# Peptides against a protein of PDB entry 3J47: the designs that were tried, part 75

Target 1, 121 residues: chain A of PDB entry 3J47
Amino acid sequence: IRLTNQLKSLKGLQSKLKDVVEYLDKVINKELPINHTILGKLQDVFNLLPNLGTPDDDEIDVENHDRINISNNLQKALTVKTNDELMVIYISNLVRSIIAFDDLIENKIQNKKIQEQRVKD

## One batch from the design tools (peptide; made by RFdiffusion4, then SolubleMPNN)

Design b2_p22_5_s2 (from b2_p22_5, 10 letters changed)
Fold by OpenDDE base, seed 3:
Structure b2_p22_5_s2 (fold): chain B 121 residues (1-121), chain A 22 residues (1-22)
Amino acid sequence: as target 1 above (121 residues)
Amino acid sequence: LLNELKNLKKEIDELLKKIEEL
């Protein structure tokens, strides 16, 4: 049950990241203006990031609390003003959240390899 | 801005590749 839910959440994230890449390509190619569609797709990614970092409701590690606060502060800031200075802060917080997500993926890969070894012994 | 968006795309593409390896 736990592994199936993690794989479902991971597939949901993969789809959202593909949507962000497609959007970033359209902005890089000057096919779309930066402001309105980045905010919507980034909000969708940030709404899924907290759901990928929740172990069952009894283990709030202090590192997950700082990541949830960054996501919630970004989500709250994304609703309040379309100014170019706030866009730079939002991109910086997004990059930080993606780096912290890369570390989580690497930790999940390592844990999967350790479990596969323990089932083979 | 445009260079930061290109860097962000590269990081997301690297994450997608790691997800496909799971």
Scores: peptide ipSAE 0.018, ipTM 0.533, DockQ to the pose 0.058
Fold by OpenDDE base, seed 4:
Structure b2_p22_5_s2 (fold): chain B 121 residues (1-121), chain A 22 residues (1-22)
Amino acid sequence: as target 1 above (121 residues)
Amino acid sequence: LLNELKNLKKEIDELLKKIEEL
């Protein structure tokens, strides 16, 4: 039951990340105007999704490489001088939510690798 | 702005790839 719920939450995350990528592509290609209401709703979705995974209390030192890249993108987003300060705030909160998901995903990858090693020994 | 959105997209695509490897 708990593992099935975690897998369902992860599939839900995957679907939402695909929707975000598609939206970002349309904005980058100028097919859609920048919409603060959509960005706010994306932020709300990302703020709700971290709560669908219980933090597994496994303090495993995750290779911080992807967290560093996302944190650097956050710092860049905060330094972007745009006439749209609201978008900078939304991107910043989105990046914080993505960091929390990267940590969750990497913890699951590591736990899977440890289980696969234990089955080979 | 457009470059930062492109970078954010790349990070999301990398996370999607990691999810597909699980």
Scores: peptide ipSAE 0.018, ipTM 0.545, DockQ to the pose 0.079
Fold by OpenDDE base, seed 2:
Structure b2_p22_5_s2 (fold): chain B 121 residues (1-121), chain A 22 residues (1-22)
Amino acid sequence: as target 1 above (121 residues)
Amino acid sequence: LLNELKNLKKEIDELLKKIEEL
């Protein structure tokens, strides 16, 4: 009963990972645009993978150590390199939003000056 | 970015293969 539930959970995870691979293939092939929100959620899922592989305290099998090491290497590769790229994209979007806000302020200041001149003439 | 998506795919494919071997 416990083993059949673990195998069913593992098959569910395998199906989800296949869906992720298919999504990544469509992005790599330029069939879909890069969605940074999906990539961020994939990081969150990979950050949860170590918690999905915690054995209850009674079987340190050597195969779980290899899965934890791959999950930790994947987590480290995702956390270091894609946080820097996502941070650059978030900063770029923040800078664009600040520039657009500054342009809006400047346009409002100019419009106010034009209205004040029209009231003096 | 594109090379990182390829690396990420490769790592997921390696995880899938290990899951299929269990």
Scores: peptide ipSAE 0.019, ipTM 0.526, DockQ to the pose 0.056
Fold by OpenDDE base, seed 5:
Structure b2_p22_5_s2 (fold): chain B 121 residues (1-121), chain A 22 residues (1-22)
Amino acid sequence: as target 1 above (121 residues)
Amino acid sequence: LLNELKNLKKEIDELLKKIEEL
């Protein structure tokens, strides 16, 4: 049950990340204008990704959650800046959230390998 | 901006690849 829910959550995330890549490609290719509302919603999704983890990830989530909260407070404090400066800050926070998520994925890969080895022994 | 979006895309593509290996 737990592993199936993790795989389902991971597949749901994979679909969302594909939609993000497609959106970013259209923005990079200048096919779509930069939409701060969409990027803000993508950031909200990435900020929720740690919280979509299972309760056994709680020790890694606390340090990243504090960094995300500090970053969100910095964004709120910087709302008086130009749209371009806000975009750089939003992207920098998306990158940090994605790096923190990469570490989570790597930990899941390692845990899977350890479990597969324990079933063979 | 544009270079940061390209870098962000590359990082997401690397994450997608790791997810497909699970």
Scores: peptide ipSAE 0.019, ipTM 0.538, DockQ to the pose 0.035

Design b2_p22_5_s3 (from b2_p22_5, 11 letters changed)
Fold by OpenDDE base, seed 1:
Structure b2_p22_5_s3 (fold): chain B 121 residues (1-121), chain A 22 residues (1-22)
Amino acid sequence: as target 1 above (121 residues)
Amino acid sequence: LENELKQLKQEIEELLKRIEKL
């Protein structure tokens, strides 16, 4: 059940990241203005990040609280600061946070596989 | 700006490739 929920949330994240790439292509091609669509798509990606947490590890509450604070500060920064350069910096920091989260998921999946092997031997 | 958006796109595409390997 835990792995299926993580895989479902990860597939949701993957779909939203594809939507962000398609948006970035349209912005690079000058087909769309940078400001409104990035914020909406990044908010959608952000709304998927808390759902990737497993409800059963008391150590995740501290890291999730910092990530929720970073993301709330990011959303506030994206809504309050209309400077396109600052917005790109904030988006880059969000992507780095998502990469660090992916590395955490990969490490947890690997650790679980190692534990399941040790119980079979 | 345009170069930073291209870099951000590359970072997202790399993340997508990592996700597809899980």
Scores: peptide ipSAE 0.027, ipTM 0.546, DockQ to the pose 0.039
Fold by OpenDDE base, seed 5:
Structure b2_p22_5_s3 (fold): chain B 121 residues (1-121), chain A 22 residues (1-22)
Amino acid sequence: as target 1 above (121 residues)
Amino acid sequence: LENELKQLKQEIEELLKRIEKL
């Protein structure tokens, strides 16, 4: 029962993260204007991300020694599958941040599709 | 800003790939 609910929540998170990628792609392609509310909520998600070890981000902001240890532990939990509890905490925090703006992303994407249809009619 | 949004997209896509392997 608990594992089935976790798998369902993870599939829900996967869908919402795909919507975020679609939104970011539209913003990068200048199809949508930058929304500071969505961007702020994305920043909240990324502040909860482990530093996912891009080998080129040598920006050690020395002010987050506790965040670096939590980030490395969460990265290790995601990469090594050795800490399911930290991975569940991480996913739960990401889900909370993503749920807070998901409806705003969907509404922005839908409004753009409606505008593109109105220009074709 | 535009480069930060691209990095942000890549990090989310990597997370998605990790989630799909669970």
Scores: peptide ipSAE 0.026, ipTM 0.586, DockQ to the pose 0.087
Fold by OpenDDE base, seed 2:
Structure b2_p22_5_s3 (fold): chain B 121 residues (1-121), chain A 22 residues (1-22)
Amino acid sequence: as target 1 above (121 residues)
Amino acid sequence: LENELKQLKQEIEELLKRIEKL
């Protein structure tokens, strides 16, 4: 039961992250205008996501030390199946931030698809 | 901006690949 609920929540997160990728592709391709509110919310999500980049060992900003420890902990939680508790904490924070703007992303993608259909008819 | 959006996309895709390996 608990594992099935975690897998269901993880599949939900995966779907929402795919919607974010689709949104970013539409913005990169200039199909959607840049929305600074959505980008700000994405940045808030990524500020809660520790940097999945390799620590390129060259630039000590003293504010990044907590972010680097959080980085290693998420990377470890996502790579090492055995720390389910840290994984659940990070996924829960990520999901909360994604839910806060997902409706805006989905509405913009859908509205664009509807407009593209209306131009073909 | 466009480069930052591409980086952000790549980070999300890498996160997705990690999630799919779980």
Scores: peptide ipSAE 0.020, ipTM 0.567, DockQ to the pose 0.067
Fold by OpenDDE base, seed 4:
Structure b2_p22_5_s3 (fold): chain B 121 residues (1-121), chain A 22 residues (1-22)
Amino acid sequence: as target 1 above (121 residues)
Amino acid sequence: LENELKQLKQEIEELLKRIEKL
C-alpha cells in the first residue's frame, strides 16, 4: 500500500513536471505572457530540491580506513534512509507545490482561452 | 529572462530523466 502510493505520487509528479515543461515552452515561444508569480513558485520548488546526489557521489572518499565499517554502514544506511525519507517528504511538498501551480496554470490557460474567444466573437 | 527560462526548462528535463531512472 505505501509503496504503491509512492509510485502513484511519483507518476503524478512526472506528469505534472511534463505539464510544467510544456508551459515553459509556451512562455519561451511567447505564446503565453511571463508570469513572475508562477516563475517564483517554480524557483522555490527547485530551491527546496535536496541535491539528489548524483549516484556517482558514492565517492564518499574511500580515503578513511577499514575500521569504521559498522558505524559508517549504520550512518550511511541512516543517511541513505534519511535521504530517502527527506526525498519522500520533499517529493510530497514538491507535489503539493506543483498541484497548486498546475491549478494556477490551468486557471491562466482557461482565462486566456476565454479572452481569445471574446475577441473572436 | 529568456536564458533563465531555458535554464529552468533544462533543470526540469534533468529531473524528469532522474525520475525515469528510478
Scores: peptide ipSAE 0.023, ipTM 0.589, DockQ to the pose 0.083

Design b2_p22_5_s4 (from b2_p22_5, 11 letters changed)
Fold by OpenDDE base, seed 1:
Structure b2_p22_5_s4 (fold): chain B 121 residues (1-121), chain A 22 residues (1-22)
Amino acid sequence: as target 1 above (121 residues)
Amino acid sequence: LLNELKSLLKEIEELLERVKKL
C-alpha cells in the first residue's frame, strides 16, 4: 500500500512535469504566449526542489559533466536575459540539488545491484 | 532560457524515471 501510493504520486509528478515541458515547447514555438503566472509557478516548484534530496555524502564525482553544462548554460542564459544575480544564485543552488539528487539515485541503484548479486552467490 | 529550462525539466524527468526503477 505505501509503495504503491509513492509510485502513484511519482507517476503523477512525472505526468505534470511532462505537461510543463509540452507547455514550454508551445511557448518556444510561439504557439502560445508567455504566461508569467505559469513561469512564476515553475519558479515556486524549483524553490521546493532543494528540499527533495540533500545526500549527506560530499563527493561530486566528475562524471556529471553534461549536467554541469546544462547548469552553466541556464545560468548564462539567465545572466544575459534578466541581469538578475539573485536568479543566477537560485539556479546554481537548484542545479547543485539536482546533481546531488542524481548521485543519491545512482548510489541507490548501485547498492540494489550489489544486494541482488549477494543474494545470487 | 526557455530551452535551458526545458533541458533542466527533462533532466528532472529522467531522475524521476530512475527513482521509479528502484
Scores: peptide ipSAE 0.017, ipTM 0.543, DockQ to the pose 0.056
Fold by OpenDDE base, seed 4:
Structure b2_p22_5_s4 (fold): chain B 121 residues (1-121), chain A 22 residues (1-22)
Amino acid sequence: as target 1 above (121 residues)
Amino acid sequence: LLNELKSLLKEIEELLERVKKL
């Protein structure tokens, strides 16, 4: 039951993310005007991304390899575990932001359709 | 900017699809 609900939530998130990509494609193609409020919320979503750490390849001073491997395996295991825990919190916040974003997109698309229908009548 | 945002969203979609296959 819990796993099935998580998989259903993940599928829902994937669908909403696809809708966001399709919206950005329409904005890139100039089919929709740039909405700065939408872009601002999208930036807020990205600022909530855990740093998917590029392995900081910039601090492997090669001379302390064995103690650094245990501390980097502990930091990498702690960073992977913290990234997994932060990914769950992040996915939860991302889901909330994407839901609020999707509701905003849907409301804008519906309002545009209602305006186009009112101009045809 | 918009193309970079689109690229980042596609990367997130790919990550979600990988998580779904695990």
Scores: peptide ipSAE 0.020, ipTM 0.544, DockQ to the pose 0.094
Fold by OpenDDE base, seed 3:
Structure b2_p22_5_s4 (fold): chain B 121 residues (1-121), chain A 22 residues (1-22)
Amino acid sequence: as target 1 above (121 residues)
Amino acid sequence: LLNELKSLLKEIEELLERVKKL
């Protein structure tokens, strides 16, 4: 029973994370306007990421190094630094932020559909 | 920025899928 509920919750999180990625694609493709409230919630999600960059290793190019470091550090935190408690706390906060964000995406998509209907009538 | 955020979210999604298979 506990494992089944955890798996169901994880599936729900995965679905909501997909909705966030699909929203970002629509914004990148200029199908939706940039929403600063949405970007603020994304920033909150990233600020909840432990800064897994130790500032120790090597001066090479400030624009490409941050991307590789954040990805490698995220992988290293989730796969190599087994403090299961910090990962669970992080995932729990991430889940809460993604849920609040998904509700905002849904509200914006519905509002756009209502406006498009009013222009056709 | 937005493309980087998207890349990070995809990586989190892949990690969650790995955790789900354990």
Scores: peptide ipSAE 0.020, ipTM 0.556, DockQ to the pose 0.094
Fold by OpenDDE base, seed 5:
Structure b2_p22_5_s4 (fold): chain B 121 residues (1-121), chain A 22 residues (1-22)
Amino acid sequence: as target 1 above (121 residues)
Amino acid sequence: LLNELKSLLKEIEELLERVKKL
Protein backbone atom coordinates (compact mmCIF):
# COMPACT_ATOMS: atom_id res chain seq x y z
CA ILE B 1 0.00 0.00 0.00
CA ARG B 2 2.63 2.68 0.99
CA LEU B 3 4.93 1.71 -1.95
CA THR B 4 1.96 1.77 -4.41
CA ASN B 5 1.06 5.32 -3.29
CA GLN B 6 4.71 6.44 -3.64
CA LEU B 7 4.87 4.92 -7.18
CA LYS B 8 1.59 6.69 -8.10
CA SER B 9 2.96 10.03 -6.79
CA LEU B 10 6.25 9.46 -8.68
CA LYS B 11 4.35 8.74 -11.95
CA GLY B 12 2.33 11.94 -11.40
CA LEU B 13 5.56 13.94 -10.88
CA GLN B 14 7.16 12.37 -14.00
CA SER B 15 4.10 13.35 -16.11
CA LYS B 16 4.31 16.96 -14.79
CA LEU B 17 8.05 17.15 -15.59
CA LYS B 18 7.35 15.93 -19.15
CA ASP B 19 4.66 18.65 -19.55
CA VAL B 20 7.20 21.30 -18.38
CA VAL B 21 9.84 20.00 -20.86
CA GLU B 22 7.26 20.14 -23.69
CA TYR B 23 6.37 23.71 -22.62
CA LEU B 24 10.06 24.74 -22.65
CA ASP B 25 10.45 23.22 -26.16
CA LYS B 26 7.56 25.39 -27.41
CA VAL B 27 9.15 28.49 -25.79
CA ILE B 28 12.61 27.66 -27.29
CA ASN B 29 10.99 27.13 -30.74
CA LYS B 30 9.19 30.55 -30.31
CA GLU B 31 5.76 28.85 -30.55
CA LEU B 32 4.87 30.33 -27.11
CA PRO B 33 5.96 33.58 -25.40
CA ILE B 34 8.13 33.41 -22.27
CA ASN B 35 5.91 33.27 -19.16
CA HIS B 36 7.80 34.88 -16.25
CA THR B 37 5.42 33.33 -13.66
CA ILE B 38 6.28 29.80 -14.89
CA LEU B 39 10.01 30.67 -14.94
CA GLY B 40 9.77 32.06 -11.36
CA LYS B 41 8.14 28.81 -10.14
CA LEU B 42 10.84 26.78 -11.92
CA GLN B 43 13.52 28.90 -10.17
CA ASP B 44 11.84 28.14 -6.80
CA VAL B 45 12.00 24.40 -7.63
CA PHE B 46 15.72 24.68 -8.53
CA ASN B 47 16.51 26.60 -5.32
CA LEU B 48 15.00 23.61 -3.41
CA LEU B 49 17.07 21.03 -5.35
CA PRO B 50 20.11 19.68 -3.49
CA ASN B 51 23.34 20.87 -5.09
CA LEU B 52 23.77 18.19 -7.81
CA GLY B 53 27.49 19.14 -7.76
CA THR B 54 28.28 17.47 -4.39
CA PRO B 55 29.13 13.84 -5.16
CA ASP B 56 28.21 11.76 -2.15
CA ASP B 57 31.72 10.28 -1.73
CA ASP B 58 30.90 6.66 -2.82
CA GLU B 59 30.41 6.62 -6.69
CA ILE B 60 32.88 8.55 -8.89
CA ASP B 61 31.16 7.71 -12.21
CA VAL B 62 31.79 9.89 -15.33
CA GLU B 63 27.98 10.44 -15.59
CA ASN B 64 28.10 12.69 -12.46
CA HIS B 65 30.61 15.08 -14.11
CA ASP B 66 28.15 16.05 -16.90
CA ARG B 67 25.36 16.60 -14.31
CA ILE B 68 27.63 18.87 -12.23
CA ASN B 69 28.48 20.91 -15.36
CA ILE B 70 24.77 21.32 -16.29
CA SER B 71 23.88 22.35 -12.69
CA ASN B 72 26.79 24.85 -12.48
CA ASN B 73 26.00 26.34 -15.92
CA LEU B 74 22.32 26.69 -14.96
CA GLN B 75 23.21 28.31 -11.59
CA LYS B 76 25.56 30.75 -13.39
CA ALA B 77 22.98 31.47 -16.12
CA LEU B 78 20.32 31.99 -13.39
CA THR B 79 22.57 34.45 -11.45
CA VAL B 80 23.37 36.58 -14.56
CA LYS B 81 19.92 36.53 -16.20
CA THR B 82 17.83 36.66 -12.99
CA ASN B 83 18.79 40.30 -12.35
CA ASP B 84 16.92 41.54 -15.46
CA GLU B 85 14.07 38.96 -15.31
CA LEU B 86 13.50 39.44 -11.53
CA MET B 87 13.58 43.22 -12.09
CA VAL B 88 10.79 42.92 -14.71
CA ILE B 89 8.75 40.66 -12.34
CA TYR B 90 9.42 43.05 -9.43
CA ILE B 91 8.36 46.12 -11.48
CA SER B 92 5.22 44.28 -12.71
CA ASN B 93 4.25 43.33 -9.12
CA LEU B 94 5.02 46.88 -7.91
CA VAL B 95 2.77 48.38 -10.65
CA ARG B 96 -0.05 45.92 -9.75
CA SER B 97 0.32 46.85 -6.05
CA ILE B 98 0.16 50.59 -6.89
CA ILE B 99 -3.00 50.10 -9.02
CA ALA B 100 -4.64 48.01 -6.26
CA PHE B 101 -3.72 50.73 -3.73
CA ASP B 102 -5.20 53.47 -5.96
CA ASP B 103 -8.45 51.45 -6.36
CA LEU B 104 -8.57 51.08 -2.53
CA ILE B 105 -8.16 54.87 -2.08
CA GLU B 106 -10.88 55.62 -4.66
CA ASN B 107 -13.25 53.11 -2.97
CA LYS B 108 -12.64 54.80 0.44
CA ILE B 109 -13.29 58.27 -1.06
CA GLN B 110 -16.57 57.07 -2.64
CA ASN B 111 -17.69 55.41 0.64
CA LYS B 112 -16.96 58.66 2.54
CA LYS B 113 -19.02 60.73 0.03
CA ILE B 114 -21.96 58.27 0.38
CA GLN B 115 -21.81 58.57 4.22
CA GLU B 116 -21.69 62.41 4.06
CA GLN B 117 -24.79 62.44 1.79
CA ARG B 118 -26.70 60.13 4.22
CA VAL B 119 -25.96 62.51 7.16
CA LYS B 120 -27.40 65.53 5.23
CA ASP B 121 -30.70 63.74 4.50
CA LEU A 1 19.24 29.46 -19.81
CA LEU A 2 16.11 27.76 -21.33
CA ASN A 3 18.20 25.00 -23.00
CA GLU A 4 20.13 24.39 -19.74
CA LEU A 5 16.85 24.33 -17.80
CA LYS A 6 15.46 21.79 -20.30
CA SER A 7 18.62 19.67 -19.99
CA LEU A 8 18.37 19.65 -16.16
CA LEU A 9 14.65 18.71 -16.26
CA LYS A 10 15.42 15.80 -18.63
CA GLU A 11 18.16 14.63 -16.25
CA ILE A 12 15.71 14.77 -13.29
CA GLU A 13 13.17 12.81 -15.39
CA GLU A 14 15.81 10.13 -16.11
CA LEU A 15 16.76 9.92 -12.40
CA LEU A 16 13.07 9.46 -11.47
CA GLU A 17 12.75 6.64 -14.03
CA ARG A 18 15.87 4.95 -12.53
CA VAL A 19 14.41 5.27 -8.98
CA LYS A 20 11.12 3.75 -10.24
CA LYS A 21 13.00 0.62 -11.43
CA LEU A 22 14.51 -0.02 -7.94
Scores: peptide ipSAE 0.020, ipTM 0.539, DockQ to the pose 0.100

Design b2_p22_6_s1 (from b2_p22_6, 9 letters changed)
Fold by OpenDDE base, seed 3:
Structure b2_p22_6_s1 (fold): chain B 121 residues (1-121), chain A 22 residues (1-22)
Amino acid sequence: as target 1 above (121 residues)
Amino acid sequence: SLIEELRKLAEELEELIEKLEK
């Protein structure tokens, strides 16, 4: 049950991220107008994300495992703890932002469809 | 780009989901 619920939550998050990507693609293709509020919030989210583009930061922490120095272990433990705490904060903010975008994106898509139907009519 | 980072994040989530389903 718990694992199934976690999987469902992850699938939901993935779907929302895909919606954001689709929105941005529509903006790039000039199918939708630029919404500066959405773009500004997205930029804020990415500025808060730990460097997704550098998988190397996670590898550097793994290589330091072999030196049994109590001082290094404590520093490493503190660094890992700090990184985890910051990551939780960033992910929480990201999730909140993505949820907020879902409603905005849906509203913009609907408004565009209504306008296109009115012009045909 | 911002879009590419979003795509990467979505792909990482997809891979995690696939691993959990296996």
Scores: peptide ipSAE 0.022, ipTM 0.563, DockQ to the pose 0.459
Fold by OpenDDE base, seed 5:
Structure b2_p22_6_s1 (fold): chain B 121 residues (1-121), chain A 22 residues (1-22)
Amino acid sequence: as target 1 above (121 residues)
Amino acid sequence: SLIEELRKLAEELEELIEKLEK
């Protein structure tokens, strides 16, 4: 049950990302005008990605650990916990940004279709 | 480059979903 719900959520996220890619392709091909609100939300997404789980962050923490073994274990545990908490916050903001972005894309596509129909009438 | 990175992310998610469905 829990895994099924997580899978459903991931499928939803994947669909939204595909919509984003499709929108950006249309903008590049000049089929849709640039929407600065949409681009702003996309920037929010990318600002969060580098902070998610680069293995390089794990290596930097290892070099500072040489001097006090017991204090280092507690500090390491606290650092890991803090990193996990921050990661959850970043992922949550990322997901919210993607949802908002998808909604804006859908609204923009719908508005364009309505305008095209009005010109044909 | 940004579009290509988004495509890669979408593909990675697809692969993860496929692995979870097996």
Scores: peptide ipSAE 0.023, ipTM 0.573, DockQ to the pose 0.527
Fold by OpenDDE base, seed 1:
Structure b2_p22_6_s1 (fold): chain B 121 residues (1-121), chain A 22 residues (1-22)
Amino acid sequence: as target 1 above (121 residues)
Amino acid sequence: SLIEELRKLAEELEELIEKLEK
């Protein structure tokens, strides 16, 4: 149940991120003006993630360097590319949430691989 | 760029979700 709910939240997050990207593409192509749609989509994601901004009981493995790097790059990109302080705050919280779930997701992937290997042996 | 970083995040999440669904 817990894992299923987390997976559903992650799917929701991923879908909303894609929506944000699509919106940004339209803005870049001058098809739409900049509006509150991005912030609205991020807010929807926050509502899907019950532990947003709270460290999970599991220590974030600092060794998962790639996602942390992407997070840092995103924060930097937001700070440099936009004057929308609210957007920066929301995206920062979103990134923190993604990182917080990373260890759990990776553990489940690893457990599945271990089970598959045990069946082959 | 901002949009490329967002795309990277979305893609990483998608890959993880797909791996969990297998």
Scores: peptide ipSAE 0.039, ipTM 0.600, DockQ to the pose 0.431; fails the geometry check
Fold by OpenDDE base, seed 2:
Structure b2_p22_6_s1 (fold): chain B 121 residues (1-121), chain A 22 residues (1-22)
Amino acid sequence: as target 1 above (121 residues)
Amino acid sequence: SLIEELRKLAEELEELIEKLEK
């Protein structure tokens, strides 16, 4: 149940990120003007992201089965748990931040389409 | 670029979702 809800939240985040990418592509292609408010919110989003590409602490295969392994395994387990908890927290904050400006992006795209239709008209 | 970083993030999230669905 909890995992399913987390997956649903992550899927929602992914969908919104795709919307952001689509918006940015339109800005790059000069289909939409740059909105500094949206860009500012994107910067806020990135400030909430963990460093991408940091080697997961999980890849430290400490293969050596010495008694030191139990303490290391506990520390590793605690680190993994902490990372997972931090992940949930930052994703939740990230999702909230994206939701906060997602409506702005959508409204901007829609308003531009309406204006383009009026000019044809 | 910012857009490339967003694409990477979206891809990483996709991978995470796939891992969680297994």
Scores: peptide ipSAE 0.022, ipTM 0.568, DockQ to the pose 0.584

Design b2_p22_6_s2 (from b2_p22_6, 12 letters changed)
Fold by OpenDDE base, seed 2:
Structure b2_p22_6_s2 (fold): chain B 121 residues (1-121), chain A 22 residues (1-22)
Amino acid sequence: as target 1 above (121 residues)
Amino acid sequence: SLIEKLRKLAEELEELIKKLEE
């Protein structure tokens, strides 16, 4: 039961991340304009995950020490299957951050599609 | 890039999900 709920939460997070990637691809392809609110929320998400890139981002900005620790713990939680409790805590926080703007992303994509159809018409 | 980090995170989550389903 607990494992099933955790798995469901992870699947939800994965789906939302895919939506974010799709949005960013559309922005890169100039299909959608840049939305600064969405970008700000993405920055907030990655401020929780500064080390998801190459370990060579050794630029220890002293100001981000707490965020670095959170990121390291999150990465550890994601890679170490045995720490289920820690994994759930960090993933839940990340999910909450993504939920805050996921609906905005989806609505923006849909609205753009509707507008494009109206112009053809 | 930000998008590559997101893709990587999504891939890591997919792998975790796969491991949890085994």
Scores: peptide ipSAE 0.027, ipTM 0.581, DockQ to the pose 0.558
Fold by OpenDDE base, seed 3:
Structure b2_p22_6_s2 (fold): chain B 121 residues (1-121), chain A 22 residues (1-22)
Amino acid sequence: as target 1 above (121 residues)
Amino acid sequence: SLIEKLRKLAEELEELIKKLEE
């Protein structure tokens, strides 16, 4: 039961992340306008994500060194499960940010559909 | 890119889910 619930939660998170990617693709393709509020929430998400950058990004932003170290520790915790406590903290914050982001995306998509229907009418 | 990072995260989650199903 516990494992099943964890799996369900992870699947839900994955679905929300896919929605975020789809939204960004629509923005890139100019199907949706850029929304600064959504972009701000996206930045919050990325600040919590492990540094997934390729090792070739030699730009050690010295100012974010502590955050990068925390992010790397989170990535290690996610992959090796060596630090469950930190993993729980960061995942919880990440999930909250993604949920808020998903709500904004859904609202934006709905508003766009309503506007398109009004123009056809 | 930011999008690629999100895709990578989604892929990692998918892999974790797969491992749990195993």
Scores: peptide ipSAE 0.032, ipTM 0.584, DockQ to the pose 0.526
Fold by OpenDDE base, seed 5:
Structure b2_p22_6_s2 (fold): chain B 121 residues (1-121), chain A 22 residues (1-22)
Amino acid sequence: as target 1 above (121 residues)
Amino acid sequence: SLIEKLRKLAEELEELIKKLEE
């Protein structure tokens, strides 16, 4: 059940990304006008993933050199917890940005179709 | 380059999905 739900979520995300690619292709081909709001949201998405396609982990290793082993272990545990929390926030914001971006694309495409239909009538 | 990055991300997700479906 959990894996199925995760897979469904990933498929949804993939579909949204494909919509983004399709939109950009249409803009490049001058089939759709440039929408600065959409482009701004796209920039926000990539600003969240600066190392996309690189093997480098965006993990910030906080090296605390303490002389006390117990303090080091606690600090390490807290650092790991903090990193996990930051990761959750980061991914949540990324997903929200992609969803918002997809909604804008869909709205723009629909509006264009409506306008084209009105001209044909 | 931005569109290529998006394509790459989409392809990576597709590959991940395929692996999970096997």
Scores: peptide ipSAE 0.027, ipTM 0.597, DockQ to the pose 0.480
Fold by OpenDDE base, seed 4:
Structure b2_p22_6_s2 (fold): chain B 121 residues (1-121), chain A 22 residues (1-22)
Amino acid sequence: as target 1 above (121 residues)
Amino acid sequence: SLIEKLRKLAEELEELIKKLEE
């Protein structure tokens, strides 16, 4: 059950990343204006990536119960020029989620392998 | 580019998801 929920959460995160990519494609194609605040937050993501899973990483509460509404609002924000403020908020949440999931994902993969080995024995 | 880095990250996450589903 827990692993299934984490997998669902990870799939949700992946979907959000794809939405960000689509947003950037729209910006490149001049369909949407550049939001430098959003780009700054994305830069923060990549600056933190090498440090993911380090002992200095703070435990971030990733439990957003309203994921469907968040995803819908993010998609809306990415498609409408006037929703820049919402984009910044949801991208910030995405950053926090990525940081929190790094160590979690690795731990869950390892735990699954251990369980599979136990079943085979 | 930033967009290519994001694409790569998304791809890496997809691989991780695949590993979890195996």
Scores: peptide ipSAE 0.026, ipTM 0.546, DockQ to the pose 0.452

